# Peptides against a protein of PDB entry 4PN1: the designs that were tried, part 27

Target 1, 261 residues: chain A of PDB entry 4PN1
Amino acid sequence: KIEMNFLNKPIVPDTTKVISNFLTHYLITEPVEHVEIEAKLGTLIDLETQNRFEFPVMNETILNPEFNLRTRFESDMTASEHKYLNEFLNQAFRDSQKPGRLPFAYKHTKQVDLFYETEDNSRDKIRVSKNQSDNQVLACVKKRRVADLFLYCPNDAFDIRISISDELPVSMPSGNQQPSLTRLKDRVGYVHQEIKIDLTKTTQNDPVYDTTERHELEVEFGNIADLRDRAQKAKDGMEAPLFRRVQLFMDNVRILRREHS

## One batch from the design tools (peptide; made by RFdiffusion4, then SolubleMPNN)

Design b1_p10_7_s1 (from b1_p10_7, 7 letters changed)
Fold by OpenDDE base, seed 1:
Structure b1_p10_7_s1 (fold): chain B 261 residues (1-261), chain A 10 residues (1-10)
Amino acid sequence: as target 1 above (261 residues)
Amino acid sequence: LSFSEILYRK
């Protein structure tokens, strides 16, 4: 007979607890109405060297946001890395279609995002998203970044930024207003157990600056209502459902950030 | 609430 520990009960890693509390705050305590919660793969960059920052830790570490570490987060990767992850996810998709597995869903989307300046707040632009094929409006929102949580991952190819945003639906800009920025998005989306994994190639056309291309991978909670319910239960003292969901989310993130060619 | 309190307290 063996037991898992001297209490013979599951124990939750600190990472799960910290992230769970972080989410609970913005889901329940100070609730964001139209919340989006996503993790992006990228690199914590040392502002002085412009290289990946080196922290004196040996494993996945949530950085304390109260400290100025003189870093920035770059949510970009090389085309080669992006291609590798795409192939990896394609294989994972195929494997999940086998008997006895929970299948991935797959979607390929091409959209254009048009950004418009507002007189009310120069920092919060209105984003109009349209389908590239038929020019149908998919969304018109004002996105506000509410909070970020950064994970330094010294043993993996990528670091992680978890972001909480408020996507407020707003009216379409005036017809006479021109977009200040246009962004083309080629997105391959995978969904497994209501966790969304998106590989996005973004082409940004700026009237002032040259065209730039970005390759991003993001992992998002696909069922906010369920997550909010779990967070409420956690606030009320039943933490296990939230911990399990956060653990699932983070395990998917961990799988992805470890992959490299 | 400080950010630290947000992260460590519900």
Scores: peptide ipSAE 0.102, ipTM 0.810, DockQ to the pose 0.750; fails the geometry check
Fold by OpenDDE base, seed 2:
Structure b1_p10_7_s1 (fold): chain B 261 residues (1-261), chain A 10 residues (1-10)
Amino acid sequence: as target 1 above (261 residues)
Amino acid sequence: LSFSEILYRK
């Protein structure tokens, strides 16, 4: 008989524990009401060198937020990388339709995001999202970035930023207000086991700079209620359900960040 | 709470 270890019990990696605790804090301890939890693929840039950050580690590493590493995170990739990931996910989608598998869901959306200044001149802008085809309002929110957790991934194509945001539903801006910024988003979305994977092409017109296009990949928890329930159980001493869900999320992230064009 | 406490403590 083969056993997994000398206790014959599952062992949870530190990464899973740390992320789980991070999530639990903002789900339960200091709960964010309209929480969005996503991981974005990108690059940690060393502000001193303007190159990818180099740290003396040999594997996936959660960076300690208490240390100023003088980095910025660029949540962008090349068009070719983005295309490759799209093709990769398309294949994964097709494979998941086979008998015996859990299928992906797929959705392609094109939306415009309109950003409005708030009356109180807060840094948080109101974002109105509309469908490009029929101008239907999809959402009107005030998004607040709550916390970030960065993973340095020296062996992979991308580093990771896990972000917790509060997307507060708010009333539509006054009809007399003009947007300060508009963004066009072309998004292909994949959902597997309630984990959302989105490839987004964002076009933004800047008054000063030329039109910029960004290519992003994000992975998001699709069932926050379930996640919150799991986090509550974890606070109550039953951690396994949360660990399993976080592990699933991170494994999906790991798959994606390892892909090269 | 420090961020470390958030990350390592429930």
Scores: peptide ipSAE 0.092, ipTM 0.806, DockQ to the pose 0.750
Fold by OpenDDE base, seed 5:
Structure b1_p10_7_s1 (fold): chain B 261 residues (1-261), chain A 10 residues (1-10)
Amino acid sequence: as target 1 above (261 residues)
Amino acid sequence: LSFSEILYRK
């Protein structure tokens, strides 16, 4: 008989604990009302070299946000990388439809995002999202970035940014206001066990730069209510449910960031 | 709360 360790009990990695505590803060302690929690694949760029930063670590590492590392995060990838991930997820989708598996859900959406300046000249813009096919309003929100947590992943194709955002529903801009920016989003979404994986192609018309296309992959907690419940239980001393959900989330992220063409 | 407190304290 084989045991998993000398206690014969599951052990929780430090990464899971740290992320769980990070999430618990913004779910329970200082709760964000309309919270969005997502991980984006990208690259930590050294501001001095403009290349991927090389930290003196050999595996997945949560960076301490208290240190100014003189980095920026680029949440973008090449079209070929994006295509590869799409094909990879399509195969994962197909495999999940087999007997004995939990199936993926799949959705392809195209939307247009219109950005408006706020009356109070706040840095946050109002985003109106519409379905590109029928122009139905999907959402009108003011999104505020609350916090970021960065993971440097030297052995993988991508680094990770975990972001906490507040998407505050707001009233539609007045009819006299013109959008300051328009973005087209082509999104392929996969959902497995209430974890959302989105591949997004964003097209933006910039007056200075020709039409720029960005390719992003994000992993999002699809059931915030459940996550908040788990976080509350963790705060109350029962951590296992939260740890399990965060572990699942991170395992999905780990799978994706390792894949490359 | 500092980030350290957020990351290590519930």
Scores: peptide ipSAE 0.084, ipTM 0.802, DockQ to the pose 0.728; fails the geometry check
Fold by OpenDDE base, seed 4:
Structure b1_p10_7_s1 (fold): chain B 261 residues (1-261), chain A 10 residues (1-10)
Amino acid sequence: as target 1 above (261 residues)
Amino acid sequence: LSFSEILYRK
């Protein structure tokens, strides 16, 4: 007979606990009403060297946000890395269609995001998202970044930023208002067990800077209601469901950040 | 609440 440990009970890694508590706070304790929770692959950049920061740790580490580490997070990757991840996910998609597996869902979306200044001069811009093919409005929101949690991943190609955002639905801006910024997004979305994985190519035209392309990979909790329910249960003393969900989320992130050509 | 309290406590 094999037991899990000398207590024969599951234990939860600190990473899972910390992230779970982080999420619980913004789901239950001080709830964000229209919460979006996502992890982006990217690089923690040393502001002094402009290279990837090096911390004296040997594994995935949540950085304490109370310390100013003189870093910025770049949520970008090379086109080749992005292409590789796309191919990787395509293969994962195909494999998941086999009997006995839970299948991925797949969606390819091309949209345009129009950003507008708010009437109240808020820091948050209104984002209108439209489908490029038929110009149908997909969303009109004010997105506010509420909190970030950074994971340094020395053994992987990418570091991770977990973000809590509030996506407040708002009315369309005035018809005579011009967008301050326009972004074209080519998004390939994969969903597995209600975890959403998006590969996005963003093209932005800047009047000052030449057209720039950004390549991003983000992982998002696709079922916030379920997550909130799990968080509530955790708050009430039953933590296991939340821990399992966070573990699933993080395992998917870990798979992706390890992949490189 | 400090961020540390948020991260380590429910």
Scores: peptide ipSAE 0.097, ipTM 0.809, DockQ to the pose 0.739

Design b1_p10_7_s2 (from b1_p10_7, 4 letters changed)
Fold by OpenDDE base, seed 2:
Structure b1_p10_7_s2 (fold): chain B 261 residues (1-261), chain A 10 residues (1-10)
Amino acid sequence: as target 1 above (261 residues)
Amino acid sequence: PSWSEILYAP
């Protein structure tokens, strides 16, 4: 007989606990009503060196937000890396269709995001998302970034930013308003066990600069209601369901950030 | 160029 440890009980890694607590805060303690929770792959850049941040740690480390480490997060990757991840996820999709597995769902979406200034010139812009093919409105929201949690991953190709956002549904801007910014998004989305994985190519036309293209990969909790329920249970003393869900999310993130061309 | 196509072969 083999036991897990001397207590013969599962133990939860600190990373899971820290992230769970972070999520619980914005799900339960100071609840964000229309919360979006996503992790983006990218690079922590040291503002002083303009190189990838270096910290004296040897593995995945959640950075303490109370300390200003003088970093910025670049949520971008090369086209080659993006292509590799697309191929990787396509293979994962195919493998998941086999008997005995839980299948991925897949969707390819092309949309345009139109950003509008608010009447009060607040920092939060209104985003209208439309399907490129038929111009159907997909969403109209005012998105506010609430909090970030950064993971420094020295052994992997990418660092991670976990973001809490509030996506407040709002009415369409007045027909007299012109977009201040337009972004084209080509997105392939994969869903597995209600975890969403999106590869997005974003094209932006800047009047001053040349057209820029960004390649992003994001992992998102697909069932916020369930997550909130789990967080409430955790707050009430039953943490296991939340830990399991966060563990699943992070394992998917860990798989992806280790892959590169 | 787009690489978003799923190449599925049984």
Scores: peptide ipSAE 0.033, ipTM 0.711, DockQ to the pose 0.014
Fold by OpenDDE base, seed 3:
Structure b1_p10_7_s2 (fold): chain B 261 residues (1-261), chain A 10 residues (1-10)
Amino acid sequence: as target 1 above (261 residues)
Amino acid sequence: PSWSEILYAP
């Protein structure tokens, strides 16, 4: 019989622990009420070189937020990469429909996001989301970026930004208020085991600047209540459920960031 | 605004 290690017990990767602790802080310790937790694929750019960040590490590395590395994160990819991932996820979807598998769910959404300045001149904007087809209001929220955790992935096509946001439901802006920014989102969403994977093509119309397009892939925890419960258990000394969920999330992210055209 | 057709269903 082969044992997995000299303790014959599962061991949790340090990355999982670090991320779990990060999430636990904003789920339990300083809880964000309407928390959204997502990972975006992109590129860490060194502000000095304007090239991809190069750190003296050889594998997936969580960057310490306490250090100013003078980087920016570009949550974008090429159209070809985006297409490849779309095809990849489509195949994964098809394969998951086979007997013995847990199936993906799929949804295609075309959405318009209208951003409004707040009356209190807060940095946070009000986002009104509408269905593009019938202009029905889907949501009206004030989104606040609470924290970011960056993963430098030198061996993969993409680096990762894990973001914690607070999406506070708010009342609609006044009728006389004009949006400061409009984003058109063409999104295909894949859900597997309550992990949401979204491919989004975003067209941003700025009244002052030219239209910009982005091709984004994001992975989101689809069941925050469950995640919060797991985080609470972790605080209470039972870390395994949280670790398993974070591991699942990160494995999905790792799969995706390794795929490219 | 224009849309590029790169996203499609399974």
Scores: peptide ipSAE 0.099, ipTM 0.729, DockQ to the pose 0.015
Fold by OpenDDE base, seed 1:
Structure b1_p10_7_s2 (fold): chain B 261 residues (1-261), chain A 10 residues (1-10)
Amino acid sequence: as target 1 above (261 residues)
Amino acid sequence: PSWSEILYAP
């Protein structure tokens, strides 16, 4: 008989605990009402060198937000990398349709995001999202970034930013107001076990700067109610369900960040 | 270019 350790009980990686605590804080302790929780693949850039940040660690490491490392996070990748990930996810989708597997769901969406200044001149803009084909309003929100957690991943192609955001539904801007910014989003979305994986190509027309195109991959918790329930249980002393969900989330992130063209 | 839709093999 083989046992997993001298206690013969599963242990939880410290990374899982740290992330779980981070999520619990914004789900339960200081709850964000309309919370969005996502991880983006990207690169931690050293502001001094403008190269990828170098930290003296040899594996995945959550950076302490209390320390200013003079970095920025670039949530962009090359078109080639983005295409590679698309192909990778397409293959994963196909494989998941086989008997004995839990299937992916897939959706391709194209939308336009219109950003409006608020009457109070607040920093947060109102975002109106419309379907690109029929101009149907999909959402009208004021999004606020609440917190970030950065993972430095020296062995992988990408670093990770986990973000907590508040997406407050708001009324549509007045009909006389012009958008300050317009973004076109071409998104392919994959959902597996209520974890959402989105590849998004964003085209932004800036009146001052040339049209910019960004390629992003994000992983999002698709069932916030369930996650909040798990977090509440964790706060009440039963942490295992939350840990399992966070582990699943992070394993998906880890798979993706290891892939590169 | 838009990303390709998933095509199922027979």
Scores: peptide ipSAE 0.033, ipTM 0.702, DockQ to the pose 0.013
Fold by OpenDDE base, seed 5:
Structure b1_p10_7_s2 (fold): chain B 261 residues (1-261), chain A 10 residues (1-10)
Amino acid sequence: as target 1 above (261 residues)
Amino acid sequence: PSWSEILYAP
């Protein structure tokens, strides 16, 4: 017989535990009501050099938020990289349709995001999302970034930002109010085992600045209720379900961040 | 979805 280790029991990697604890805090301890939890692919940039951050580690590592590393996160990639990932995910989609596999679901959404100032002039803007084809309102929310967790990935094409946000549903702005900003989003979404993977091309027209185009890939927990349930069980002493779900999420992220054109 | 719908290229 071959055993896993001298106890012949599974062992949970520290990365899984750290992320699980991070999520549990905002799911259970200080719960965010309308929580969105996503990982974005991008680059940790050293503010001093404006190059990719260099840290004396040789593999994936979670950066300690207690330390100011003087970095910013660029949640962007080249059009070529984005296209490559699109092709990669399309192939993954096709492969998942084969017998014996769990299939991806796919959705293509073209939407316009209209940003409105709040009545109280708060920093947070109201975002109205509409379908470009029929102008149907998809959402009206006030999004607040709650927390970030950064993973430095020296061996991969991308670093990772895991973000916790609160997407508060709010009433539509008054009909006489004009948007302060509009963004066009072309998004292809892939869902596998309730993990959402989105490729988004964002176009923003600025009257002062040139039109900017951004290419993003995000991985999101698609079933927050289930995740919250798992987190609660973890608080109650049963950690395995949460660890398994976080492991699945991170494995998907790890697959994607290794891909490059 | 159709193949044409899946074959999105940003």
Scores: peptide ipSAE 0.052, ipTM 0.689, DockQ to the pose 0.014; fails the geometry check

Design b1_p10_7_s3 (from b1_p10_7, 7 letters changed)
Fold by OpenDDE base, seed 1:
Structure b1_p10_7_s3 (fold): chain B 261 residues (1-261), chain A 10 residues (1-10)
Amino acid sequence: as target 1 above (261 residues)
Amino acid sequence: MSFSEILYRK
């Protein structure tokens, strides 16, 4: 007979607890009404060297946001890395279709995001998203970044930014207003157990600056209502459902950030 | 509430 520990009960890693509490705050304590919760793969960059920052830790570490570490987060990756991840996810998709597995869902979307300046707040632009094929409006929102949590991952190809955002639905800009920025998005989306994994190629056309291309991978909670329910239970003392969901989310993130060609 | 409290308290 063996036991998992001297209490013979599951123990929750600190990473799971910290992230769970972070989410609980913005889901329950100070609830964000139209919340989006996503993790992006990227690199913590040393502002002085412009290289990946090196912290004196040996494993996945949530950085304390109260400290100025003189870093920035770059959510971009190379085209080669992006292609590799796409191929990896395609294989994972195929494997998940086999008997005995829970299948991925797959969707390929091409959209254009038009950004408009507002008189009320220059920092919060209105984003109009349209389908590239038929030009139908998919969404019109004002997105506010509420909070970020950064994970330094010294053993993996990428670091992680977890972001809480508020996507407020707003009215369409006036017809005489021109967009200040246009962003084309080619997105390949995978969904497994209501966790969304998106590979996005973004082409940004700026009237002032040259066209830029970005390659991003993001992991998002696809069922906010369920997550909020779990967070409420956690606030009420039943933490296990939230911990399990956060663990699932983070394990998917961990799989992806370890992959490299 | 400090950010630290947010991260470590519910």
Scores: peptide ipSAE 0.158, ipTM 0.842, DockQ to the pose 0.749; fails the geometry check
Fold by OpenDDE base, seed 3:
Structure b1_p10_7_s3 (fold): chain B 261 residues (1-261), chain A 10 residues (1-10)
Amino acid sequence: as target 1 above (261 residues)
Amino acid sequence: MSFSEILYRK
């Protein structure tokens, strides 16, 4: 007989606890009404060297946001890396269709995001997302980035940014308004156990990065209501359900960030 | 409250 440890009980990693607390704050304590919670794969760049930052750590670590580390996060990867991940996820999808497994759902979407200035001169733009094929409106929101949490992953291909956003549904801009920015998105989406994994090719004239095309992978909590319920339970002293859900989310992220061509 | 307080539930 083998036991897990001398208590014979599961141990919650610190990463899980920290992230769970982070999420609980924005789900329950100071709740974001229309919250989106996602992790993006990318690279922490040292602003001084313009290379990937080298922190004096040897494993996945959450960076303390109170410290100015003089870094930026680039939520991008090479086309080859993106292709590899796509193939990897396709295989995972196929394998999940086998008996005894929980299946992935798959969706391929090509959309255009149109950004509009708000009438109230808010810094946040209105984003209208339309399907490229039939021009149907998929969403009209004003997205506000609320908080970020960065994970440095020295042993993996990618670092991680976990973001809390508020996606406020808003009315469509007036017909006389012109978009200030247009972004084309080719997105393949995978959903497993209500965790969304999206690979997106974005075409945009980006003056910041001087690129016209980006390759992104994001992992998102697909059931916010459930997550909020779990967070509430955690606040009430029952943390296990939240920890399990966060662990699931992070394990999916960890799988993906380890994969590279 | 600080991020530290948020992240560690202090």
Scores: peptide ipSAE 0.143, ipTM 0.822, DockQ to the pose 0.761
Fold by OpenDDE base, seed 5:
Structure b1_p10_7_s3 (fold): chain B 261 residues (1-261), chain A 10 residues (1-10)
Amino acid sequence: as target 1 above (261 residues)
Amino acid sequence: MSFSEILYRK
């Protein structure tokens, strides 16, 4: 008989604990009301070299946000990388439909995002999202970035940014207001065990750069209510449910960031 | 609350 360790009990990695605590803060301690929690694949760029930063570590590492590392995060990837991930996820989708597996759900959406300046001249813009096919309003929100946590992944194709955002529902802008920015989003969404994986192509018309296209992959907690419940239990001393959910989330992220064409 | 406190304390 084989045991997993000398206690014969599961052990929780530090990464899981740190992220769990990070999430618990913004779910329970200082709760964000309309919270969005996502991980984006991208690259930590050294501001001095404009290349991927090289940290003196050999594996997945959560960066301490208290240090100014003089980096920026670029959530963009190449079209070929994006295509590869799409094909990879399509195969994963197909495999999950087999007997004995939990199936993916799949959704392809096209939307237009209209950005409006706020009356108070706040840095946050109002985003009106519409379905591109029928122009139905999907959402009208003011999104505020609350916090970021960065993971440097030297052995993988991508680094990770975990972001906490507040998507506050707001009233539609007045009919006299013109959007300051328009973005087209082509999104392929996969959901497995209430974890959302989205591949998004964003097209933006820029007067300086003409038409720019960005390719992003994000992993999001699809059931915030459940996550908040788990976080509350963790706060109350029962950490296992939260750890399991965060571990699942991170394992999905780890799978994706390792894949490269 | 510092970020360190957020990351290591519940």
Scores: peptide ipSAE 0.146, ipTM 0.835, DockQ to the pose 0.731; fails the geometry check
Fold by OpenDDE base, seed 4:
Structure b1_p10_7_s3 (fold): chain B 261 residues (1-261), chain A 10 residues (1-10)
Amino acid sequence: as target 1 above (261 residues)
Amino acid sequence: MSFSEILYRK
C-alpha cells in the first residue's frame, strides 16, 4: 500500500495556497463584481538592466508585491514563440478529441477594440469590441486593473502575471466621439475544462509610433461563478475545491510556459 | 489591509 505522506492526507503547495487566498479576497472578501482573472505569459524586466530580472531562486516563485523590485512586466513574446505555442495548442486540441479525453473547444475570432476616453476623465477607458467581419458589438466595458501577482519562473521561457480586473459593462460612447486608440486582435481561443487559453496577435496603429504587433498568451478562468462558489466554500472552511481548481489553472500555465522551440 | 495579509489569509 502506498500513502501520500505520513499523514496520508493531501498537502497543498504554498503557491496554490497563496494564489487561492489572493483570489478569495477579490472574489469573496472584497468582491469584484465583474471580475476577470487571467494569467499572462511574459517577462519580468529589470528596469536597471532592461534584461530579464534575475532573482536568487531556483524555481517558480511568487514575488512579494510589498517589495519594489524595480521591474516591469512585458506581456509579449516573439512571433516565432507565439507560432510555436499555437502549433503546440493545435496538437493538444487534436489529441483531446480522441476517445477517452475531454475535448478542447476552439474558436478563432478577429475583432477590433476601440478605446474611448470617459466623460468623467477617468483613467480607465471604455473599450468597445467589435467583430471584424460584421461589425457587431461584442462588448462595451470599462476595465479596471485591480491587482497583480507576479511569478518569477527561472526554469521556464516565461514569467507569469496573474491579474484581477473589473470589467464593468457600460453604455456605448456617444456617436460623435472618436476613439483614442484602435487595436486589431486576431485571437485563437482554446477552452479545456472551462480554462480559457488565448493566443492573440494585436496590431496597433499609433499616430506617433509605427504600427506595432504584440503576441500574447493568456490563460483565464472561464467559469467565474464556479470559482466564486469554490472561494466561498474555502472561506467557510472547505478549501479543497478551490485548491483543486487553482492547481488545474496553474498546471495549464506551467505547461505553456515551459514550451519553446 | 496589507497585500501580504491578502495573500496569506482568507
Scores: peptide ipSAE 0.139, ipTM 0.833, DockQ to the pose 0.740

